Peptides against a protein of PDB entry 3NZW. Designs and how they scored, part 180

Target 1, 212 residues: chain A of PDB entry 3NZW
Amino acid sequence: TTTLAFRFQGGIIVAVDSRATAGNWVASQTVKKVIEINPFLLGTMAGGAADCQFWETWLGSQCRLHELREKERISVAAASKILSNLVYQYKGAGLSMGTMICGYTRKEGPTIYYVDSDGTRLKGDIFCVGSGQTFAYGVLDSNYKWDLSVEDALYLGKRSILAAAHRDAYSGGSVNLYHVTEDGWIYHGNHDVGELFWKVKEEEGSFNNVIG
Target 2, 222 residues: chain B of PDB entry 3NZW
Amino acid sequence: QFNPYGDNGGTILGIAGEDFAVLAGDTRNITDYSINSRYEPKVFDCGDNIVMSANGFAADGDALVKRFKNSVKWYHFDHNDKKLSINSAARNIQHLLYGKRFFPYYVHTIIAGLDEDGKGAVYSFDPVGSYEREQCRAGGAAASLIMPFLDNQVNFKNQYEPGTNGKVKKPLKYLSVEEVIKLVRDSFTSATERHIQVGDGLEILIVTKDGVRKEFYELKRD

## One batch from the design tools (peptide; made by RFdiffusion4, then SolubleMPNN)

Design b2_p23_1_s4 (from b2_p23_1, 15 letters changed)
Fold by OpenDDE base, seed 5:
Structure b2_p23_1_s4 (fold): chain B 212 residues (1-212), chain C 222 residues (1-222), chain A 23 residues (1-23)
Amino acid sequence: as target 1 above (212 residues)
Amino acid sequence: as target 2 above (222 residues)
Amino acid sequence: SEEDEYANFYREAIQKILENAAK
C-alpha cells in the first residue's frame, strides 16, 4: 500500500493506490483505500484491510452521530481523536492500521491527522503511509511547495503514488485521487497504473530505466 | 499436533452478470488427503435472493452461514419483512466476521445476488471481514489457479483489439448466463485436474430476478 | 503447561490467518 496526503495553498491532496496483497498473492487491484466519511472528511487506509475498513466505517458512523447530536460537523481533530482512542483500547491486540484523517472545517481549515494502531496521532502537512511510503516521499518531497497550483498538486500526488507503484511490489493497480477544499472533497478519478506509467514516461521523459 | 482449525479444501467461484449472478462450488470435502464426502454442498440460498458460501474450515463456514441466515430472519422481523439488500448483507457479514477478529473464521466468503438496480453483484470477504464488490472472485484451494483465468476471461485483462499493436484494450462487456456457466465449468474442470482438494461435483447457484436456480455437474472423482 | 502449549498453538494459528489476510 501507498497512501499520501499533503496540504498546500489550494487545500489538501489525497492520493492512494488500490492493490491489496496476501503474501506474494495479489488479492485485488481495485481496493478502495479512501473512505468518504462525509462531504468534507476523508479517511485513508493502510495496513490490515479489515481493520481499516471496519473501524473507519465505524468512525464514519460516529461522525454522523456527532453531527446529529451537535447539529454541526465534527472537527477533524475530534474525528481523528475518536479513532485514536479506539485503537488505543486495542493496543497490543494486534490491530494493523495506518490512517490519515483529512478534512476541512471552518474552525480548523484544511487539516490532516495521521493515526496508527500504535497509538500515534500526529497533525501535519505531509504524510505518506504504507510499504511504499518512502518511494512516494522521494518524489513528493522533491517537488513539494506550498504554492503549488491545484493542477500541479494533483499531478504531484498522482505522480508520487505512481513512483511507489513502480518500486513497491505491494503497491499498484490504480491511483485514486482526491482534492479537499473548503467546499468539500472532489474525486479526481481512478488512474490505472499500467496506462499512467507509459503516459507519464512519454510526457516527462522519465522512468528511463524502463525501455519502450 | 494440535490445530484449532481444520481445512476442508474445496473451491468457490462467483461471477456477476448484467442482470444475474452465479456462485459455484465444488462438493468435495476433504481433510488432509482423505475425502470426507464427495457431495457436501457449500453454496447456500440464504433467502432474499442472496446466495452465500464460506470456504475453508467447514465448521466455521457452516457456523457463519447459519448466523447470516439468522440475521436475515431478524432483519425481516425488525423491518416489517423488508428484503435485505445485497450491500446490507455484505455489511452484516463483515460484522459477523470481524466480531471474531481475534479468533477468526477460517473461511473465504463470497456472496452473490442482485443490487438494488437489478444488476448482478458479487461480494468477497477475507477471514476477518474486509470486503469488496467485484465482477468475479475465486476462493479456496484452487483460487490461485482460477483467478488469473477469470481476470482474462471476465475482465479481459491482457486482451487487445486485433491490429492495434496492443494500443487498444478489448472493451469490457457483460457475459451471458450461458457464457458464465461455461467459464465456471471450465474453471472447475481445470482446477480438478491440478488440485487434489477440488473435484467430485460442481453445484452452481444462479440468481436472477426470478429467484435462485441450481445446476449440478459431475467432476472428476479421483 | 498444557494450557500454555494450547494457547501458543492458537496464537500461531491465528497469526497465520492474519498474515494471509488482505493488506
Scores: peptide ipSAE 0.414, ipTM 0.864, DockQ to the pose 0.059
Fold by OpenDDE base, seed 1:
Structure b2_p23_1_s4 (fold): chain B 212 residues (1-212), chain C 222 residues (1-222), chain A 23 residues (1-23)
Amino acid sequence: as target 1 above (212 residues)
Amino acid sequence: as target 2 above (222 residues)
Amino acid sequence: SEEDEYANFYREAIQKILENAAK
């Protein structure tokens, strides 16, 4: 898995691959590793697919309950804290989760929290999470700046996942891309890694380690 | 050495068509190298046009299917006999599986039916309840033999339009029920040749708007 | 003890299942 999220002047970019593995077996190439909690809040999934899928869906329910009770959307901080508290209760039980809670509230603005099953909860501007995270960081960090245009930011997110998909055997399939703004998240499509790779290679003159 | 789980072998396969879905399974039940039964169905009609199979440890599979069937009954009771949708069924099964997250059902679960738009639907589950809607899925002993074949024949992986130098992929297209049945039969006959835990019989449940139909075919018995 | 042995077997079996679960 490779997931990433970063803040920039235009909001938040979230990009994830879609490969699931069971050992050396590719279980799926089409997994949805982003859960759309509400129109303004996303959760990413890395680690155990069932753990992430179950508890982030549960988180969605908790967020909805908050909205019903408080008559306002839950904050990103509060949502991430709910999840963090939950995984903390299961600390040592063997949950495997690496998630980013990304969203926008008027109070917080664009916000990213990293939450994992080790009990870590971090607020930050840039995170890559998964077995391919180092590959993604290599591209993302080298090109990241706050003042990226929306177009460039979207491309950078997509390109970073592509790099990880290329080098990490546990990442691949496609890139699912999101842009989170004050008006909510916008889905920017599913990009097949195979097609994307050749397109990028041709346009950038990159990936010269591969002969086309 | 004590093992709380058994492995009864077998293989299951689901394929979604445009307005139908199929879920198939062999009827062999085996422990190690000993055939327990040559006809032990593992694909079940659960009502509401939902068919289900949980392949792996048969005791766990049967328990899970039973619990789901019971869940369907309770759903009807609680919701004035409302039909359980396939997506809701999938969520329910996730809860059943994840409810035993720390002592999992040792099964690969597949359900098939029609979605609320009348389109064929197949959902697959890992032992602890992660699930995904897919066009096709193989599970069980010979899944590793069949799934790549399905990738090629259902999803047209690695197929390109002639004369395009590999630049244009073969477009996705729904298969007819006849084509799907053929693929299923070919898959299981091939699997039977290469895997000792697959054979004896093939039962196919076909879900359409008109209900569930069953077909049976003989497989190799050696 | 027998109970401890059984517990270990369960843990190992469960771990094997989880290792083969989707990630």
Scores: peptide ipSAE 0.413, ipTM 0.860, DockQ to the pose 0.059
Fold by OpenDDE base, seed 4:
Structure b2_p23_1_s4 (fold): chain B 212 residues (1-212), chain C 222 residues (1-222), chain A 23 residues (1-23)
Amino acid sequence: as target 1 above (212 residues)
Amino acid sequence: as target 2 above (222 residues)
Amino acid sequence: SEEDEYANFYREAIQKILENAAK
């Protein structure tokens, strides 16, 4: 798995691959590793698919309950804290989760929290999570700046996942791309890695380790 | 030596069509190298036009299917005999599986039916309840032999339009029920040739708007 | 002890299942 999220002047970019593995077996190439909690809040999934899918769906229910009770959308801080508190209760039980809670509230602005099953909860501007995270960081960190245009930011997110898909055997399938703004998240499509690779190679003159 | 789990082999396969879905399974039940039964059905009509199979350790599979059937019954009681949708069924099964997260059911679960728009639907589950809607899925002993075949024949992976120099992919299209049944039969016939835990019989459940139909075919009894 | 042995068998079996679960 490779997931990433970063803040920039235009909001948040979230990009994830779609490969699931069971050992050396490719279980699926089409897994949705972003859960759409509400129109303004996203969760990413890395680690155990069942753990992430179950508890982030549960989180969605908790967020809805908050909205019903408080008559306002839950903050990203509160949503991430709910999840963090939950996984902490299971500390040592063997949950495997590396998640990012990404969203926009008027109070917080665009916000990203990293939450994992080790009990870590971090607010930050840039996170890459998964077995391919180091490959993604290599591209993302090298090209990141706050003042990226929306177009450039979307491309950078997509390109970083592509780099990870190329080098990490456990990442691949497709890139699912999101842009989170004040008005909510916008889905920017599913990009097959096979097609995307050759397109990027041709347009950039990159990936010269592969003969086309 | 003590092992809390057994492995009864077998293979299951689901394929979604446009307005139908198919879930198939062989009828062989085996322990190690001994055939326990040559006809032990593992694909079940659970009501509400939902078919289900949980392949792996048969005791766990039977338990899970029974629990789901009970869940359907209770759903009717609680919701004035409302039909359980396939997506709701999938969520329910996730909870059944994840409820045993720390002592999992040793099964690969597939359900098939029609979604709320009348389109064919197949959902697959890992042992602890992660699930995904897919056009096709093979599970069980010969899944590794069948799944690549399905990728090629259902999803047209690595197929290109003639004369395009490999630049245009073969377009996705739905298969007819006859085409799907043929693929299922070919899949299991091939799997039987190469895997000792697959054989004897093939039971296919076809779900349409008119209900569930069953077909049976003989496989090699080696 | 017998109890410890059984516990170990369970843990190992469960671990194998989880290792083969989707990630």
Scores: peptide ipSAE 0.422, ipTM 0.867, DockQ to the pose 0.059
Fold by OpenDDE base, seed 2:
Structure b2_p23_1_s4 (fold): chain B 212 residues (1-212), chain C 222 residues (1-222), chain A 23 residues (1-23)
Amino acid sequence: as target 1 above (212 residues)
Amino acid sequence: as target 2 above (222 residues)
Amino acid sequence: SEEDEYANFYREAIQKILENAAK
């Protein structure tokens, strides 16, 4: 798995691969590793698919309850804290989760929290999470700027996942791409790694370790 | 050596069509290298046009299916006999599986039916309840043999238009029920030849708007 | 104890299943 999220002047970019594995078996190439918690809040999945899918869906329910009770959308901080508190209760039980809670509220602005099953909760501007995270960081860190255009930011997210998909055997399939703004998240499509690879290679003259 | 889980072998396969879905399974049940039964159905009509199979440890599979069937009954009771949608069924099954997250059902679960738009739907679950809607899925002993075949024949993976030098992919299209049944039969026939835990009989449940139809085919018995 | 031994077997079996679950 490779997931990433980063803040920039235009909001948040979230990009993830879609490969799931069971040991050495490729279980799926089409997994949705972004959970749309609500129109303004996204969760990413790395680690155990069931753990992430179950608890992030549960988180969605908690967020909805908050909205109904408080008559306002839950903050990204609060949402991530709910999840963090939950996983902390299961500390030592064997949950496997590396998640990012990404959202945009008027009070917080664009916000990213990293939450994992070890009880770590971190607020930050840039996170790559998963077995391919180092590959993604290599591309992302090299090209990241706060002042990226939306177009460039989207491409950077996509390109970073592609790099990870190329080098990490546990990442691949496709890139799912999101842009989070004050008005909510926008899905920017599913990009097949195979097609994307050749396109990028041709356009950039990159990936020269592969002879086309 | 003590093992809380058994493995009863077998293989299951789901394929979603445009306005139908199929869920198929062999009827062989084994323990170790001994055939317990040559006809033990493992694909079930659960009502509301939902078919289900949980393949792996048969005791766990049966328990899960029973729990789901009960869940369907309770749903009807609580919601004035409203039909349970396939997506809601999937969520319910996730909860059943994840409820045993720390002592999982040793099964690969597949359900098939029609979505709310009348389109074929197949959902696949891991032992602890992660699930995904897919066009096709193989599970069980011969899944590793069948799934690549399905990728090629259902999703047209690695197929290209002739004369394009591999530049134009074969377009996706829905398969007819006859084509799907043929693929299922071919899959299980091939699997039976290569895997000792697959054989004896093939039961196919076909879900359409008109209900669930069952078909049975003989497989090799060696 | 026998109980502890059984518990260990369960843990190992469960762990094996979880290792083969989707990630």
Scores: peptide ipSAE 0.421, ipTM 0.877, DockQ to the pose 0.058

Design b2_p23_2_s1 (from b2_p23_2, 10 letters changed)
Fold by OpenDDE base, seed 1:
Structure b2_p23_2_s1 (fold): chain B 212 residues (1-212), chain C 222 residues (1-222), chain A 23 residues (1-23)
Amino acid sequence: as target 1 above (212 residues)
Amino acid sequence: as target 2 above (222 residues)
Amino acid sequence: GNIDAIMANLAPRLEALARLLGA
């Protein structure tokens, strides 16, 4: 798995691969590693598929309950804290989760929290999470700027996942790409890694270690 | 070492069509190298046009299917006999599986039916309740043999248009019921030849808007 | 970590589950 999220002047980019594995077996190439919690809030999934899918879906329900009770959208800080508190209750039980809670509220602006099953909760501007995270960081950190255009930021997110998919055997399938703004998240499509690889190689003259 | 799980072998296969879905399973039940039964059905009509199989440890599979059937009854009771949708069924099964997260059902679960738009739907579950809607899925002993075949024949993976030098992928298209049944039969015939835990009989449940139809075919018995 | 569908490092009881689906 490779997931990433980063803040920039235009909001948040979220990009994830879609491969699931069971040991050396590719269980799926089409896993949805982003959960759309609400129109303004996304959760990413790494680690155990069931743990992430179950609890982030549960988180969505808790966020909706908050909205109904408080008559306002839940903050990214509060949503991430709910999840963090939950996984902390199961600490040592064997949950496997590495998640990013990404969203936009008027009060907080664009916000990213990392939450894992060890009880870590971190606010930050850039996170890559998964077995391919180091490969994604290599591309992302080298090209990241706060002042990126939306187009460049989307490309950078996509390109960073592609780099990870190329080098990490546990990452691949496709890139799912999101842009989070004040008006909510926008889905920017599913990009097959095979097709994307050849396109990027041709356009950039990159991946010269592969002869086409 | 105490192993609370057995393996009763077998294989299951789901394929979604345009306006239908199929869920198939062999009827062999085995322990180690001993055939317990040559005809033990493992694909079930659960009502509401939903078919289900939970393949692996048969005791766990049977328990899970029974719990789901009970959930369907309770759903009708609570919702004035409203039909359970396939997506709601998937969520229910997730909760059943994840409710035993720390002592899982040792099964690969597949359900098939029609979605609310009348389109074929197949949902596959891991032992602890992660699920995905897919066009096709194999589960059980011969899943590793069948899935690559399904990827090629249903999803047209690694197939290209002739004369394009591999630049144009073969377009996706739905298969007919007859094509799907043939594909299922061929898959299980091939699996039976290569896997000792697959054989004896094949049951195919076909879900359409008109209900659930069952077909049975003999497999190799050696 | 990797999204492992079946092989989440669950407690010793799940190691038994992992071996059967990988065999």
Scores: peptide ipSAE 0.025, ipTM 0.792, DockQ to the pose 0.266; fails the geometry check
Fold by OpenDDE base, seed 3:
Structure b2_p23_2_s1 (fold): chain B 212 residues (1-212), chain C 222 residues (1-222), chain A 23 residues (1-23)
Amino acid sequence: as target 1 above (212 residues)
Amino acid sequence: as target 2 above (222 residues)
Amino acid sequence: GNIDAIMANLAPRLEALARLLGA
């Protein structure tokens, strides 16, 4: 798995691969590793697919209850804290979760929290999470700027996942790409890694270790 | 070592068509090398045009299917006989599976039906309740043999248009019910030849807007 | 730890889960 999220002047980019593995077996190439918690909040999945999918869906229900009670959208800080408190209660039970909670509120602006099953909760500008995270960071950190255009930021997210998919055997399938703004998240499509690889190689003259 | 789980073998296969879905399973039940039954159905009509199979440890599979059928009854009771949608059924099954997260059902679960638009739908589950909607899925003993074949024949993976030097992929299209049934039969026939835990009979449940139809075919009885 | 979205096949996940659960 490779997931990433980063803040920039235009909001948040979220990009993830779609491969699921069972040991050496590729169980699926089409897993949705982004949970659409609500129209304004995304969760990412790394680790145990069931743990992430179940608890991030549960989180969506808690966020909705907050909206009903408080008559306002939940903050990204509060949503991530709910999840963090939950996984902390299960500490030692064997949950496997490496998640990013991404959203945009008027009060907070674009906000990313990392939450894992060890009880770590971190606010930050850039996170890559999963077995391919180091490969994604290599591309992302080298090209990241706050002032990226939306187009360049989307490409950078996609390109960073592609780098991880190329080097990490546990990452691949496709890139699912999201842009998060104050108006909510926008899905920017599913990009097959095989097709994307050849396109990027041709356009950039990159991946020269692969003979065409 | 205490192993609370058995493995009863068998294989299941789901394929979604345009306006139908198919869920198929062999009827062999086995423990190790001993055939317990040559006709033990493991694909079930659960009502509301939803078919379900949970393949692996048969005791866990039967328990899960029973719980889901009960859940359908409760849903009707609570919602004035409202039909359970396939997506809501998938969520319900996730809760059933994840409710045993620390002592899982030892099963690969597949359901099939029609979505709210009348399109064929197949959902597959891991033992602890992660799920996805797919066009096809194989589960059980011969899943590793069948799934690559389904990728090629349903999703047209590694197929290219002739004369394009591999540059143009074969376009995706829905298969007819006859094509799907043929594909299922070929898959199980091939699996039976290569895997001892698959054989005896093939039961196919076909879901359409008109309901659930069952077909039965003989497999090798070795 | 390598956070692989292991939709583990039943046996490896049960073994891993059993290992994780200390059983």
Scores: peptide ipSAE 0.029, ipTM 0.798, DockQ to the pose 0.119; fails the geometry check
Fold by OpenDDE base, seed 4:
Structure b2_p23_2_s1 (fold): chain B 212 residues (1-212), chain C 222 residues (1-222), chain A 23 residues (1-23)
Amino acid sequence: as target 1 above (212 residues)
Amino acid sequence: as target 2 above (222 residues)
Amino acid sequence: GNIDAIMANLAPRLEALARLLGA
């Protein structure tokens, strides 16, 4: 798995691969590693698929309850704290979760929290999470700037996942790409890694370790 | 070490068509190298045009299917006999599986039916309840042998238009029910030749708007 | 981490559960 999220002047980019594995077996190439918690909040999945899918869906229900009670959208801080508190209750039980809670509220602006099953909760501007995270960071950190255009930011997110998919055997399938704004998240499509690889190689002259 | 799980072998296969879905399973039940039964159905009509199989440890599979059937009954009771949708069924099964997260059902679960638009739907589950809607999924002993074949024949993976030098993929199209049944039969026949845990009989449940129909085919009894 | 289909990781978890039930 490789997931990433980063803040920039235009909001948040979220990009994830779609490969699931069971040891050396590719269980799926089409897994949705972004959970659309609500129209304004995204959760990413790394680690145990069931743990992330179950609890981030549960989180969606908690966020809806908050909205009904408080008559306002839940903050990213509060949503991530609900999840963090939950996983902390299961500390040592063997949950496997590495998640990013991403959203944009008027109060907070664009906000990313990392939450894991070890009880870590971090606010930050850039996170890569998964077995391919180091490969994603290599591309992302080298090209990141706050003043990226939306187009450049989307490309950078996609390109960083592609780099991870190329080097990490546990990452691949496709890139699912999201842009999070104050008005909510926008899905920017599913990009097959195979097709994307050849396109990027041709356009950039990159990936010269592969002769095609 | 005490192992609370057995493995009863077998293989299951789901394929979604345009306006139908198929869920198939062999009828062999084994323990280790001993055949317990040559005819033990593992694909079930659960009502509401939903078919289900939970393949792996048969005791866990039977327990899960029974719990789901009970959930369907309770759903009707609570909702004035409203039909359970396939997506709601998938969510229910997730909760059943994840409710045993720390002592899982040792099964690969597949359900098939029609979605709310009348389109074929297949959902697959891991032992703890992660699920995905897919066009096809194999589960059980021969899943590793069948899935690559399904990827090629259902999803047209690694198929290209002639004369394009591999640059243009074969366009996706739905298979007919006859094509799907043939594909299922070929898959299980091939699996039976290569895997000792697959054989004896093949039961295919076909879900359409008109209900569930069942077909049976003999497999090798080796 | 890898989105693991749990079938690969069931054995270690079962061992842990067996230890808990045997204790």
Scores: peptide ipSAE 0.025, ipTM 0.798, DockQ to the pose 0.079
Fold by OpenDDE base, seed 5:
Order: sequence, then structure tokens, then C-alpha cells
Structure b2_p23_2_s1 (fold): chain B 212 residues (1-212), chain C 222 residues (1-222), chain A 23 residues (1-23)
Amino acid sequence: as target 1 above (212 residues)
Amino acid sequence: as target 2 above (222 residues)
Amino acid sequence: GNIDAIMANLAPRLEALARLLGA
């Protein structure tokens, strides 16, 4: 798995691969590693598929309950805190979760929290999470700047996941790409890694370790 | 070492069509190298046009299916006999599986039916309740043998349009029920030849708007 | 960090569970 999220002048980019594995077996190439919690809030999934899918879906229900009770959208801080408190209650039980809660509220602006099953909760501007995270960071950190255009930021997110998919055997399938703005998240499609690889190689003159 | 789980072998396979879905399973029940039964059905009609199989440890599978069938009854009671949708069924099964997260059901679960638009739907679950809607899925002992074949024949993986130098993928299209049944039969026939835990009989449940139809085919009994 | 189906890791976990139940 490789997931990433970063803040920039245009909001948040979220990009994830779609491969699931069981040891050396590729269980799926089409896993949705982003949960759309609400129109303004996304959750990413790394670690145990069931743990992430179950608890982030549960989180969605808690966020909806908050909206119904308080008549306002839950903050990204509060949503991430609910999740972190939950996983902390299960500390030592063997949950495996590495998640990012990404969203926009008028009060907070664009916000990213990392939450894991160890009870870590971090606010930040850039996170890569998963077995391919180091490969993603290699590309992302080298090209990141706050002043990226939306187009360049989307490409950078996609390109960083592609780098991880190329080097990490546990990452691949496709790139699912999101842009989070003040108006909510926008899905920017599913990009097959095989097709994307050849396109990027041709356009950039990159991946020269592979002969086309 | 204490192992609370058995493995009863077998294989299951789901394929979604345009307006139908198929869930198939062999009827062999085995422990290690001993055949317990040559006819033990593992694919079930659960009502509301939903078929289910939970392959692996049969005791866990039976328990899970029973719990789901009970959930369907409760859903009808609570919702004035409203039909349970396949997506709601998937969510329910997730909760059943994840409710035993720390002592899981040792099963690979597949359900099949029609979605709210009348399109074929297959959902697959891991032992702890992660799930995905897919066009096809194999589970159980011979899943590793069958799944690559399904990737090629259902999802047209590694198939290209002739004359395009491998640049244009074969377009996705739905298969007919007859084509799907043929693929299922070929898959299980092939699996039976290569895996000792697969054989004896093949039961296929076909879900359409008109309900659930069952078909049975003999497999090799060796 | 990998989204893995637990089936691959069930054996070690069962061993750990067996150790916990046998302790």
C-alpha cells in the first residue's frame, strides 16, 4: 500500500494505490483505499483492510451523528480525535491501521491528520503512509512546494504513487486521485498504473531503468 | 499446538453478469486427505434474491450463513418486509465478521445478487469483514488456480485488440449466462484435476430478477 | 502499512492466540 496526502495553496491532494495483498498473493488490484466520509472529509486506508474499512465507515456514522446533533459539520480535528480515541481503546488488541483524515471546514481550512493503531495522532502538511511510503516521499519531497498549481499538485500526487507502485511490490493496480477544496472533495479518476507508467515515461523521459 | 480451526477445503466462485449473478461451489468436504462428504452443499439461497457461501472451515461457514439468514428475517420484521438490498447485505455481513475480529470466522465469504439497478453484483469478504464489490471472485482451496483464469476470461486481462501491437486493450463486455456457466464449469473441471480438495460435484446458483435457479454438475470423484 | 487479507497472517495469530489460551 501507498497512500499520500499533502496541503498546498489550492487545498489538499490525496492519492492512493489500489493493490491488496495476502503475502505474495495479489488479492485485488481494485481496492478503494479512500473512504468518502462526507462531501468535505476523506479517510485513507493502510494496514489491515478490515480494520480500516470498518472503523472509518464507523467514523462516517459518527460524523453524521455529529452533524445531526450539532447542526454543523464535524471538524477534521474532532473526526480524527474520535478515530484516535477509538483505536487507543483497542491498543494492544492487534488492530493495524495507518490512516489520514483529510478535509475542509470553514473554521480549520484544509486539514490533514495522521492516525494510526498505536494511538499516534499528528496534524501535518505532508504524509505518505504504507509500505511504499519511502518511495512516495522520495518524489513528493523533491517536488513539493506550497505554491503548486492545482494541475501540478494533482500530477505530483499521482506521480508519487506511481513511483511507489514501481518499486514497492505491495503497491500497484491504479492511482485514485482526489482534490479537496473549500467546496469539498473532487474525485480526479482512477489511473491504471500500467498505462500511467508508459505515459509518464514517454512524457518525462523518466524510468530509464525500464526499456520501452 | 491447539488449532481451533479446521479446513474443509473446497472452492467457490462468483461472477456478475449484466442482469444476473452466479455463485458456484464444489460439494466436496474434506479434512486433510480424507473426504468427509462428496455432496455437502456450501452455496445457499438466503432469501431476498441473495445467495451466499462462506468457504473454509465448514463449521464457521455454516454458523455465519445461519446468522445472516437470521439477520434477513430480522430486517423484514423491522422494516415491514422490505427487501434487503445486496449492498445492505454486504454491510450486515461485514458486521457479523468483524464482530468476531479477535476470533475470526475462518472463511472466505462471497455473496451474489442484483443491485438496486438490477445489475449483477458479487461481493467478497476476508475473514474479518473487509469487502469489495467485484465482477468476479474465486475463493477457497483452488482460488489461486481459478482467479488468474477469471482475470483473463471475465476481465479480459492481457487481451488486446488484434492489429494494435498490444496498445489497445480488449474492451470490457458482459458475458451471457451461458458463457458464465461454461466458464464456471471449465474452472471447476480444471481445478479438480489439480487440487485434491476440489471435486465430486458442482452446484451453481444463478440469480436473476425472476429468482434463484440451481444447477448441478458432476465433477471427478477421484 | 500494507492492506493485507488476514488469511496470510492467521497462522501466526492463531499461534499467538494458542499461546495466550495455553498460558
Scores: peptide ipSAE 0.021, ipTM 0.767, DockQ to the pose 0.082

